Peptides against a protein of PDB entry 5LHZ. Designs and how they scored, part 31

Target 1, 78 residues: chain A of PDB entry 5LHZ
Amino acid sequence: QLLKSVFVKNVGWATQLTSGAVWVQFNDGSQLVVQAGVSSISYTSPNGQTTRYGENEKLPDYIKQKLQCLSSILLMFS

## One batch from the design tools (peptide)

Design b1_p30_2_s3 (made by RFdiffusion4, then SolubleMPNN; from b1_p30_2, 16 letters changed)
Fold by OpenDDE base, seed 3:
Structure b1_p30_2_s3 (fold): chain B 78 residues (1-78), chain A 30 residues (1-30)
Amino acid sequence: as target 1 above (78 residues)
Amino acid sequence: GSSVATSPEPADEEEKELLKEIRELLKKLS
């Protein structure tokens, strides 16, 4: 279930879940999920394909950019 | 559908630091 949802201008919506996850729904239709205690991140492309990336993998630049955005969002949540 | 990606290259230090920051922030929210 949801704990908190925040609208982020020019980015999308960020939601904190009771599971310890943070779910970002970007304006481009993509999604990113990160979760406390889980080493991998989950990215869903606009076409609905979901890919999990491990912590030791080199990420595509567009994913890294979204993670940088997510980091800023997490700072706002705290 | 869901899949796990593999990369021929390891994460660089910048990426590792970014993920570390995210993990620490997530812990504070929990």
Scores: peptide ipSAE 0.614, ipTM 0.900, DockQ to the pose 0.878
Fold by OpenDDE base, seed 1:
Structure b1_p30_2_s3 (fold): chain B 78 residues (1-78), chain A 30 residues (1-30)
Amino acid sequence: as target 1 above (78 residues)
Amino acid sequence: GSSVATSPEPADEEEKELLKEIRELLKKLS
């Protein structure tokens, strides 16, 4: 279930879920899901392929950039 | 379907700090 959806200019939509997850739908068609209590992150590429990344592995730069964006969004939710 | 990624390199300290920050913010929202 959705708790709150926020439009973020030049980024996309960020949604808080009842599960404790935050779901970002980026303008480029990719998606990022992070969840409280879960150490891995979920990234879906524009073609629909989903990859989970553990917390101790090197991430590609484009993922890091989206995580930085997510951090800023989470600060706004607070 | 979904896949689990494995990387030959460990996360650097900057990445670890970013993820830590995100986890703390998520906990705060819950």
Scores: peptide ipSAE 0.614, ipTM 0.900, DockQ to the pose 0.883
Fold by OpenDDE base, seed 2:
Parts: structure tokens; sequence; C-alpha cells
Structure b1_p30_2_s3 (fold): chain B 78 residues (1-78), chain A 30 residues (1-30)
């Protein structure tokens, strides 16, 4: 269930879910989901392929960049 | 089709810190 969705200029849309997750839909067609209490993150590529990354594994640079963006978005939500 | 490969190397400290910040921010939202 959605709590709220916000448009983020030059990024896309960010949605807060009742589950405690935040779902970002980037302009490049990719998606990122992070959730309170869940150690792994979920990345979906533009073609729809989804990969979950554990907290201790090395992330691709493009994922880290999107996570940095996500951090900024989370600050906006606060 | 394409296949996604994951690196076996561990996360670096910068990545760990980023994830930590995200977790803390998520807790504030909930």
Amino acid sequence: as target 1 above (78 residues)
Amino acid sequence: GSSVATSPEPADEEEKELLKEIRELLKKLS
C-alpha cells in the first residue's frame, strides 16, 4: 500500500509504502526498493530484471550512485 | 537475454556507511 508519492526533479518518482519501504522509479527506467528492517536492497534494471543485493556484498557503481540519490530523497521525506 | 552477475568481493567501508545511513533514515520515516 502506498502512503505517498513525490516527484523528484531530474530523478523520477519516490514512493513511501506502508511496509516501511521506499520505492524509487528513476527516469532511466530502473527501480530501487529499500525497506526498514530489511538488510538487502532490490534493484530492477530498465528491462525489468530484478537483483537483490545483500548488505555485505560489493555493489556496482551505478547502484551506489542511485543509493546516494536515494539517501538524499529520504532526507527530503523527513 | 542478459544475465546479472554479482561480484564476490565484499562491500567497502564507503558502501557500508551509505547503507547504514539509509537504514537509519528509513527508521526515522517509519
Scores: peptide ipSAE 0.615, ipTM 0.901, DockQ to the pose 0.561
Fold by OpenDDE base, seed 4:
Structure b1_p30_2_s3 (fold): chain B 78 residues (1-78), chain A 30 residues (1-30)
Amino acid sequence: as target 1 above (78 residues)
Amino acid sequence: GSSVATSPEPADEEEKELLKEIRELLKKLS
């Protein structure tokens, strides 16, 4: 369930879940979900297709960029 | 549905560091 949602200028919305996950809904229609204790990340493209990436697998640059953005968001939450 | 991507290429050091930061921040939030 939702704990809190934060509007992030020029990015979208970031939501902290009670599960320990953070869900980012980007302005481009994509989504990213990361969670403490879970090794994989979930990316949902604007068309709704979800892809999971393991922690040691090479990421597409666009995913990496979104993760960099996520890192900044998480830092703001701290 | 959901799919799991597999790649023969491992994450580079920069990517590993990024994920490490994310993991640490997530743990801090919990």
Scores: peptide ipSAE 0.616, ipTM 0.901, DockQ to the pose 0.873

## One batch from the design tools (peptide; made by RFdiffusion4, then SolubleMPNN)

Design b2_p8_3_s1 (from b2_p8_3, 4 letters changed)
Fold by OpenDDE base, seed 3:
Structure b2_p8_3_s1 (fold): chain B 78 residues (1-78), chain A 8 residues (1-8)
Amino acid sequence: as target 1 above (78 residues)
Amino acid sequence: IERVQRFL
């Protein structure tokens, strides 16, 4: 379930889930889910394909870019 | 932040 959502200009919506995860719905239709204590992140592309990436994997640049802005978003939930 | 930075 959802705890709280914040609108992030030029990014999208970021939602803190009761699970402790943060779910970002980007303006381009992609999504990221990050969860403390979980060794992977979930990325959903605009076409609906979902991929999990481990912390030792080389990430595509487009995902790295989204993760970078997510760092700032996470500060809003701390 | 640690949720994210560990992947960068």
Scores: peptide ipSAE 0.236, ipTM 0.807, DockQ to the pose 0.738
Fold by OpenDDE base, seed 1:
Structure b2_p8_3_s1 (fold): chain B 78 residues (1-78), chain A 8 residues (1-8)
Amino acid sequence: as target 1 above (78 residues)
Amino acid sequence: IERVQRFL
């Protein structure tokens, strides 16, 4: 279930799920799902490929950039 | 923010 969605200019849509997860749909067609208490994040590329990343692994720079953007979004939800 | 920072 969706709790709340916010439009973020030049980024996309960010949605807080009832699960506590935050789902970001980026303008480039990629998606990111993060959840407190879960040791992994989910990234879906524009081609539909989904990859889960653990907190102990090195992330591609483009993922880091999206996470940095997401951190600002999370502040808005808090 | 803690949802994200653990991966940076």
Scores: peptide ipSAE 0.237, ipTM 0.807, DockQ to the pose 0.748
Fold by OpenDDE base, seed 4:
Structure b2_p8_3_s1 (fold): chain B 78 residues (1-78), chain A 8 residues (1-8)
Amino acid sequence: as target 1 above (78 residues)
Amino acid sequence: IERVQRFL
């Protein structure tokens, strides 16, 4: 279930879920789901492929860039 | 913020 959605210019939409997760739908068609208390993040590429990354796993640069963007977005939910 | 920082 959705709690709150915010539009982020030049980024996409960010939604807080009732689970506590934050779901970002980027303009490039990719998606990112992060949740406190969960040791992994979920990335979905524009072609629909979903990959989970652990907290000690090396991330691709494009994922790091999206996470940096997400850091700024999360400030809007706190 | 902890949601993201743990991966960076």
Scores: peptide ipSAE 0.233, ipTM 0.805, DockQ to the pose 0.746
Fold by OpenDDE base, seed 5:
Structure b2_p8_3_s1 (fold): chain B 78 residues (1-78), chain A 8 residues (1-8)
Amino acid sequence: as target 1 above (78 residues)
Amino acid sequence: IERVQRFL
């Protein structure tokens, strides 16, 4: 279930889930799900393909950029 | 923030 959703200008929507995960829906149609204590992240591309990445994997630059953006978003939930 | 930075 959804706990809290916030609109983030020039980014999209960020939602805190009751599971503790944070779900970001970016304006470009991609999505990112990150949760503390979980050693992987879930990325959904605009075409709907979902991929899980481990913390030791080399990430595409576009995903790294979104993770950096997410860092700022997390401050909105604290 | 910890949950994000560990992937960068």
Scores: peptide ipSAE 0.201, ipTM 0.790, DockQ to the pose 0.743

Design b2_p8_3_s2 (from b2_p8_3, 3 letters changed)
Fold by OpenDDE base, seed 4:
Structure b2_p8_3_s2 (fold): chain B 78 residues (1-78), chain A 8 residues (1-8)
Amino acid sequence: as target 1 above (78 residues)
Amino acid sequence: ISRVQRFL
């Protein structure tokens, strides 16, 4: 269930879920779901494949790049 | 937020 959605220029759409998670839908068709207090993130590639990464797991560079804008996105929901 | 920060 959705609480609030914001458009982020050159990134995509970010939505805060009732669970407390933030769901980012990127312009390239990929998606990230991140939640405070949860030790993993969910990444969905443009082809629909979903992968969960733990906090001690090595992240691909393309995911690290997407996470770089997350702090700015989170400020939009503060 | 601390666990999310580990990915940043």
Scores: peptide ipSAE 0.106, ipTM 0.731, DockQ to the pose 0.596
Fold by OpenDDE base, seed 5:
Structure b2_p8_3_s2 (fold): chain B 78 residues (1-78), chain A 8 residues (1-8)
Amino acid sequence: as target 1 above (78 residues)
Amino acid sequence: ISRVQRFL
């Protein structure tokens, strides 16, 4: 279930889920689902392919870049 | 996830 959604200029939409996860729908059509304390993240590419990455895996740079904006996104929820 | 936690 969804708790709150916020529009993030030049990024996309971010939604806090009842699970505690944050779901980001980026303008490029990609998506991220992340949650503090969880050992993996979920990335969906614009073509619809979903991949889960563990904490010890090397992340593609484009995913790292998207993760960098999460702290600023969380500021919009508080 | 420790690597992601710094961004949250």
Scores: peptide ipSAE 0.108, ipTM 0.744, DockQ to the pose 0.352
Fold by OpenDDE base, seed 1:
Structure b2_p8_3_s2 (fold): chain B 78 residues (1-78), chain A 8 residues (1-8)
Amino acid sequence: as target 1 above (78 residues)
Amino acid sequence: ISRVQRFL
């Protein structure tokens, strides 16, 4: 279930789920699902491929860059 | 998660 969705300029849409996860749908068609207390993140590429990354795995730079957006996004759900 | 926290 969805709690709240917010538009994020130059990023896309961010949705807070009832599970506590945050689902970001980026303008480039990629997606991230992140949840506190869960050691992995879910990334979906624009072509629809989904990959889960553990907390100690090396992340591609393009994913790291998207994670940096989460700071401001999380404030929108405060 | 810890990896997210490092960017917050």
Scores: peptide ipSAE 0.107, ipTM 0.741, DockQ to the pose 0.313
Fold by OpenDDE base, seed 3:
Parts: structure tokens; sequence; C-alpha cells
Structure b2_p8_3_s2 (fold): chain B 78 residues (1-78), chain A 8 residues (1-8)
């Protein structure tokens, strides 16, 4: 379930889920789901492929770049 | 996760 959604200029939409996760739908069609206290993140590429990455796995640079936006996005939910 | 917390 969706709790709150915010439009993020030049990024896309970010939604706080009732689960506590943050769901980011990027303008490029990719998606990222991140939740504090959960040991994995979920990334969906524009072609619909979803991959879960554990905390000990190497992340592709393009995912690291998207994660860097999260701190700013979370401020919109404060 | 630790690496997520770094960006949150």
Amino acid sequence: as target 1 above (78 residues)
Amino acid sequence: ISRVQRFL
C-alpha cells in the first residue's frame, strides 16, 4: 500500500510504502525499492528485469548513482 | 542494510 508520494524534479516519483520501504520510479523507467533494516535492495531495469542485491554484493555503478539520490529524496518525507 | 543506510 502507498502512504505518500512526492514528485522529484529530474528524478521521478518517490513513494513511501506502508511497509516502511521507499519506492522510487525513475524517469528512465527503472525502479528502486529500499527499506531501512532490510538486508537487500530491489532494482528493476527499464526492461522489467528485477534483481535483489544483498549488502555484501557489489553494486553496478548505475545503481550506486541512483542510491545517491535517496538522502535528498528522504528529506521530502520528513 | 549498511550500504543503504549510507545513502539514506
Scores: peptide ipSAE 0.107, ipTM 0.741, DockQ to the pose 0.324

Design b2_p8_3_s3 (from b2_p8_3, 3 letters changed)
Fold by OpenDDE base, seed 3:
Structure b2_p8_3_s3 (fold): chain B 78 residues (1-78), chain A 8 residues (1-8)
Amino acid sequence: as target 1 above (78 residues)
Amino acid sequence: LSVVQRFL
């Protein structure tokens, strides 16, 4: 269930879920889900493939970039 | 921020 959605220009939509997760739907069709208390993040590529990455795992650069983007979005809410 | 920082 959706709690709050915010449109982010040139990025996409960022949504807080009732679960506490933050769900970002990027304009390129990819998606990222991050949640406190969960030891992995979920990335869905534009083709629909979903991959989970752990806290100590080396991330692809494009994932790091999207996480940094998400970090900036979250900072706007603080 | 803290949630993202765990993975960067």
Scores: peptide ipSAE 0.547, ipTM 0.890, DockQ to the pose 0.790
Fold by OpenDDE base, seed 1:
Structure b2_p8_3_s3 (fold): chain B 78 residues (1-78), chain A 8 residues (1-8)
Amino acid sequence: as target 1 above (78 residues)
Amino acid sequence: LSVVQRFL
């Protein structure tokens, strides 16, 4: 279930789920899901491919950029 | 914030 959704100009939508996860739907069609207590993040590319990345993995730069964007968004949820 | 930092 959805708790709260925030529109972020030039980025997309960020939604906090009742599970505690944060789901970002980017304007480019990609998606990112992060959750405290979970050792991996979920990235879905615009073509619909979903990949999970662990804490020990080297992330592609485009994902790092989206995570940094997400960190800024999370300040709005605090 | 910290949840994201874990992966950066």
Scores: peptide ipSAE 0.548, ipTM 0.890, DockQ to the pose 0.770
Fold by OpenDDE base, seed 2:
Structure b2_p8_3_s3 (fold): chain B 78 residues (1-78), chain A 8 residues (1-8)
Amino acid sequence: as target 1 above (78 residues)
Amino acid sequence: LSVVQRFL
């Protein structure tokens, strides 16, 4: 379930889930889910393909960019 | 922040 959703200009929507996860829906149609205590992140491409990445895994640059964006969002709310 | 930094 959803706890709170915030609109982020030029990015999309960021939502806190009751699970503790943060779910970002980007304007390009991609999605990112991160959660403390979980050793992987979930990325869904605009075509609906979902991939999980581990902490020690080399990430594609486009995913790093989205994580950095998420970092900025979380900083705003801390 | 920390949760994101773990993957960067």
Scores: peptide ipSAE 0.548, ipTM 0.891, DockQ to the pose 0.802
Fold by OpenDDE base, seed 4:
Structure b2_p8_3_s3 (fold): chain B 78 residues (1-78), chain A 8 residues (1-8)
Amino acid sequence: as target 1 above (78 residues)
Amino acid sequence: LSVVQRFL
């Protein structure tokens, strides 16, 4: 269930779910789901492949870039 | 923002 969605120019849409997760749908077709209290993040590539990454894993640069973008987006919700 | 920092 969706709580709140925010349009981010040149980025995409960010949605807070009732679960507490934040779901970002990027313009490039990728998606990112993060949630406090969950030990992993979910990244879906434009081709539809979904991968979960743990807290101690080295992330690809393209995912780190998305997370950094998400940091800025989260300020829009707070 | 701590939720993101956990993974960076």
Scores: peptide ipSAE 0.549, ipTM 0.891, DockQ to the pose 0.766

Design b2_p8_3_s4 (from b2_p8_3, 4 letters changed)
Fold by OpenDDE base, seed 4:
Structure b2_p8_3_s4 (fold): chain B 78 residues (1-78), chain A 8 residues (1-8)
Amino acid sequence: as target 1 above (78 residues)
Amino acid sequence: LERVQRFL
């Protein structure tokens, strides 16, 4: 279930879920799901492939860039 | 922010 969705110009949509997760739908068609208390993140590429990454795992640069973008968005609401 | 920082 969705709690709140925020449109971010030139980025996409960020949505807080009732689970506590934050779901970002990027303009390039990719998606990112992060949740406090969960030791992994979920990335879905534009072709629909989903990959989970652990907190101690080396991330591809394009994933790190999207996480940094998300961090910036969350900072605006803190 | 803790949701993301643990991965950066």
Scores: peptide ipSAE 0.420, ipTM 0.873, DockQ to the pose 0.777
Fold by OpenDDE base, seed 1:
Structure b2_p8_3_s4 (fold): chain B 78 residues (1-78), chain A 8 residues (1-8)
Amino acid sequence: as target 1 above (78 residues)
Amino acid sequence: LERVQRFL
């Protein structure tokens, strides 16, 4: 279930789920899901491929950039 | 913020 969705100009939509996850749908068609207490994140590329990344692995720069963007969004949720 | 900082 969705708790709250916010539109972020030039980024996309960010949605807080009742599960505690935050789901970002980026304008480029990619998606990112992060969840407190979960040791992995989920990234879905515009072509629909989903990859999970652990907290101990090196992330592609484009993922890191989106996470930094998400960090700013989370501040808005606070 | 803990959601993301683990991965940065």
Scores: peptide ipSAE 0.422, ipTM 0.873, DockQ to the pose 0.818
Fold by OpenDDE base, seed 5:
Structure b2_p8_3_s4 (fold): chain B 78 residues (1-78), chain A 8 residues (1-8)
Amino acid sequence: as target 1 above (78 residues)
Amino acid sequence: LERVQRFL
C-alpha cells in the first residue's frame, strides 16, 4: 500500500510504501525502489528491465546519480 | 537516509 506520495519538480514522483520502501518514478521512465534493512536496491530501466543491485556492487553512474537524487528526496518525507 | 547511503 501507498503511504505518502510527493511530486518532485524535474524528477518525478516519490512514494513511501507501508512496507517502509521508497519508490521513485522518474520522468525518464525509470524507477528505483530502496528500503532500509534490505541489502539491495531495485532499478527498472525505461525499457522495463528490472535489476537488483547489492550494496557492495559497482553501480552504473546513471544509477548513482538517481540515488543521490533520491537522497535529497528523502528529506521530503522527514 | 541510510536506505541510500549504503549504496553510494
Scores: peptide ipSAE 0.423, ipTM 0.873, DockQ to the pose 0.750
Fold by OpenDDE base, seed 3:
Order: C-alpha cells, then structure tokens, then sequence
Structure b2_p8_3_s4 (fold): chain B 78 residues (1-78), chain A 8 residues (1-8)
C-alpha cells in the first residue's frame, strides 16, 4: 500500500510504500523500485519489461541516471 | 538514501 506520494516536476511521481520501498514513476513511462534490505532494484522500461539488477552489477547508463535522480528525490523524504 | 547508494 501507499504511504505518501510526491510530485516531482520534470521527473514524475515518487511514492513511499508501506513495504519500505520507494517507487518512482517517471514521465517517460519507466519505473524504478528500490527497497532497503533488498539486494536488488527493479526497473521497468516504458515497454513494460521489468528487470532486476543486483548491487554488484554494472548498470546501464540510463538506469544509473535515474538512480542518481532518485537519490536526490530521497533527500526530500528524509 | 542507503537504498540507492549501494547501486551507484
């Protein structure tokens, strides 16, 4: 379930879930889910394909960019 | 923040 959502201009929506996850729905139609205590992140591309990446994997640049964006967003939740 | 930093 959803705890709270924030609208981020030119980015999308960021939602904190009761699970402890943070779910970002980007304007480009992609999605990113990160959660403390989980060793992977979930990325869903605009075409609906979902991929999980481990913390030791080399990330595609487009995902790294979104994670950096998410890092900035998380500062708003702190 | 810690959720993301481990992946960057």
Amino acid sequence: as target 1 above (78 residues)
Amino acid sequence: LERVQRFL
Scores: peptide ipSAE 0.421, ipTM 0.873, DockQ to the pose 0.768

Design b2_p8_4_s1 (from b2_p8_4 with E1S E4D)
Fold by OpenDDE base, seed 4:
Formats: structure tokens, sequence, C-alpha cells
Structure b2_p8_4_s1 (fold): chain B 78 residues (1-78), chain A 8 residues (1-8)
């Protein structure tokens, strides 16, 4: 379930889930689902392909770039 | 974890 959604300028929408995860829907159509304390992240490309990255898997740079705004997003839920 | 660096 969804708890709260916030609009993030030049990024997209971020939604806090009841699971504790944060779901980010980017303007380019991609999506990320991340959660503190959970080793894996979920990335969905604009074409709808979803990839799950575990703790020891290297993240592509384009995903790391998107994660850079995560700390700022979390402040919006505080 | 690898995510921690983005949350700190």
Amino acid sequence: as target 1 above (78 residues)
Amino acid sequence: SKLDRFLS
C-alpha cells in the first residue's frame, strides 16, 4: 500500500510504501524501488523491463546517478 | 550495504 506521494521537481514522483520502501517514478519513465536495510534494489527501465540488483552486484552508473537524489527525497517525507 | 552510501 501507499502512504505518501511527493512531487520532486526535475525528478518525478516519489512514494513511500507501507513496507518502508520508497518508489520513485522518474520523468524518463524509469522506476526505482529501494528500502533502507534491504540489500536489493529494483530498477524498471522505460520499456518496462525490471531488474533486481543484490548486495554484491554492481550497479550501472545510470542507476547510481538516479540514486543520488534519494537522500533529498527522503527528507521530503520527514 | 551498497544502498547505504546513497542514504547517508
Scores: peptide ipSAE 0.446, ipTM 0.868, DockQ to the pose 0.298
Fold by OpenDDE base, seed 3:
Structure b2_p8_4_s1 (fold): chain B 78 residues (1-78), chain A 8 residues (1-8)
Amino acid sequence: as target 1 above (78 residues)
Amino acid sequence: SKLDRFLS
């Protein structure tokens, strides 16, 4: 279930879920689901393939780049 | 944690 969605210029849309997670839908069609206190993140590529990365698992650079926007996105919900 | 550096 969705709680709140915000438009993020040049990024896409970010939505708070009732679970506490943040769901980011990027303009390129990719998606991220992240949550503070959860040891894993979920990335969905534009083709619909979903990969979950654990706490100690290395992230691809393209995902790290997307996560650079996360702090700013979270401020939009505070 | 994994996300800490992106949340700080």
Scores: peptide ipSAE 0.441, ipTM 0.865, DockQ to the pose 0.303
Fold by OpenDDE base, seed 5:
Structure b2_p8_4_s1 (fold): chain B 78 residues (1-78), chain A 8 residues (1-8)
Amino acid sequence: as target 1 above (78 residues)
Amino acid sequence: SKLDRFLS
């Protein structure tokens, strides 16, 4: 279930889920689902392929780049 | 956690 959605300029849309997770829909068509306190993340590429990364699993650089805006996104919900 | 460095 969805709680709140915010538009993030030059990034896309971010939505808080009732689970506590944040769902980010990027302008390039990719998506991230992340949650504070949870060590795994879910990434969906523009072609629709979804990959879940565990705590000790290396993240591709393009995903790290997308996560750089996460802190600012979370501030928009606070 | 893995996300800690991306959280403030």
Scores: peptide ipSAE 0.445, ipTM 0.866, DockQ to the pose 0.285
Fold by OpenDDE base, seed 2:
Structure b2_p8_4_s1 (fold): chain B 78 residues (1-78), chain A 8 residues (1-8)
Amino acid sequence: as target 1 above (78 residues)
Amino acid sequence: SKLDRFLS
């Protein structure tokens, strides 16, 4: 379930889930699901393909770029 | 976790 959604300028929308995870829907149609304390992340490309990355897996640069705004997003929920 | 570097 969804708890709270916030608009993030030049990024998209971020939503807190009841699970504690944060769901980010980017302007390019991609999505990320992340959660503090959880070692894996979920990325969905604009075409709907979902990939889960574990703690020791290398992240593609385009995902790293999207994660750069995560700290700012989390502040919006605090 | 690997997310820590993105969390400040």
Scores: peptide ipSAE 0.446, ipTM 0.868, DockQ to the pose 0.310

Design b2_p8_4_s2 (from b2_p8_4 with E1S E4Q)
Fold by OpenDDE base, seed 5:
Structure b2_p8_4_s2 (fold): chain B 78 residues (1-78), chain A 8 residues (1-8)
Amino acid sequence: as target 1 above (78 residues)
Amino acid sequence: SKLQRFLS
């Protein structure tokens, strides 16, 4: 269930979910679902493939780059 | 955690 969505310039759209998670829809068609206090993230590639990564799992660089904007996104919901 | 640095 959705709470609110915000437009993030040069990134995409970020939506706060009632679960506490944040759903980011990037301009390239990829998606991330992340939540503070949760040790895993969900990434969906532009082709629709979804992968869940644990906290100690090595992340592809392109995912790390997308995660770097999360702190700023979370501030928009705080 | 490894992911926490991106969430805080």
Scores: peptide ipSAE 0.119, ipTM 0.754, DockQ to the pose 0.290
Fold by OpenDDE base, seed 4:
Structure b2_p8_4_s2 (fold): chain B 78 residues (1-78), chain A 8 residues (1-8)
Amino acid sequence: as target 1 above (78 residues)
Amino acid sequence: SKLQRFLS
């Protein structure tokens, strides 16, 4: 279930879920679901393919770049 | 963890 959604300029929409996760819908059509304390993240590419990455896996640079904006997004919910 | 650093 959704708690709160915020528009993030030049990024997309970020939604806080009741689970504590943050769901980001990026302008390029990709999506991320991340949650502090959870060892994995979920990435959905623009074509709809979803991949889960564990905490010890090497992330593609394009995903790392998307994750870098999360700290700022999380501040919007605090 | 590697992922947590992006959330902090």
Scores: peptide ipSAE 0.117, ipTM 0.754, DockQ to the pose 0.299
Fold by OpenDDE base, seed 3:
Structure b2_p8_4_s2 (fold): chain B 78 residues (1-78), chain A 8 residues (1-8)
Amino acid sequence: as target 1 above (78 residues)
Amino acid sequence: SKLQRFLS
C-alpha cells in the first residue's frame, strides 16, 4: 500500500509505503526497497531479477551508488 | 551499521 510518491530529478520516483519502506523506481528501470530497522535491502534489476542483500553483505558498486541518494530521499518524507 | 549509513 502506497502513502506518498515524490519525483526525484535525475533519479526517478520514490514512494513511501505504509509498511515504512521506501520504494525507489529508478529511470534505468531498476528498483530499490529499503526500510529503516530492517537489516536487508531489496534490489530489482531492469530485467526483473530481485535480490535481497543483508546488512553486512558486500554490495555491488552500482547498488551502493543508488543507495547514496537515499538519505536525501528520506529527508523528503520526514 | 553498514546499512544504516545509507539511511541517515
Scores: peptide ipSAE 0.114, ipTM 0.750, DockQ to the pose 0.298
Fold by OpenDDE base, seed 2:
Structure b2_p8_4_s2 (fold): chain B 78 residues (1-78), chain A 8 residues (1-8)
Amino acid sequence: as target 1 above (78 residues)
Amino acid sequence: SKLQRFLS
């Protein structure tokens, strides 16, 4: 279930879920689901393929780039 | 953790 959605310039839309997770829908059609205190993230590519990454797993650079805006997004929901 | 730096 969705709690609140905010528009993030040059990023897309970010939605806080009732689970405590944040769902980011990027302009390129990709998606991230992240949650503080959880050791994994979920990434969905524009073609709909979903992959889950653990905290010690090597991340593709394009995933790292998308994660860089999370700190700012999380502040919006604090 | 590696991911935590992006989540905080």
Scores: peptide ipSAE 0.115, ipTM 0.753, DockQ to the pose 0.293

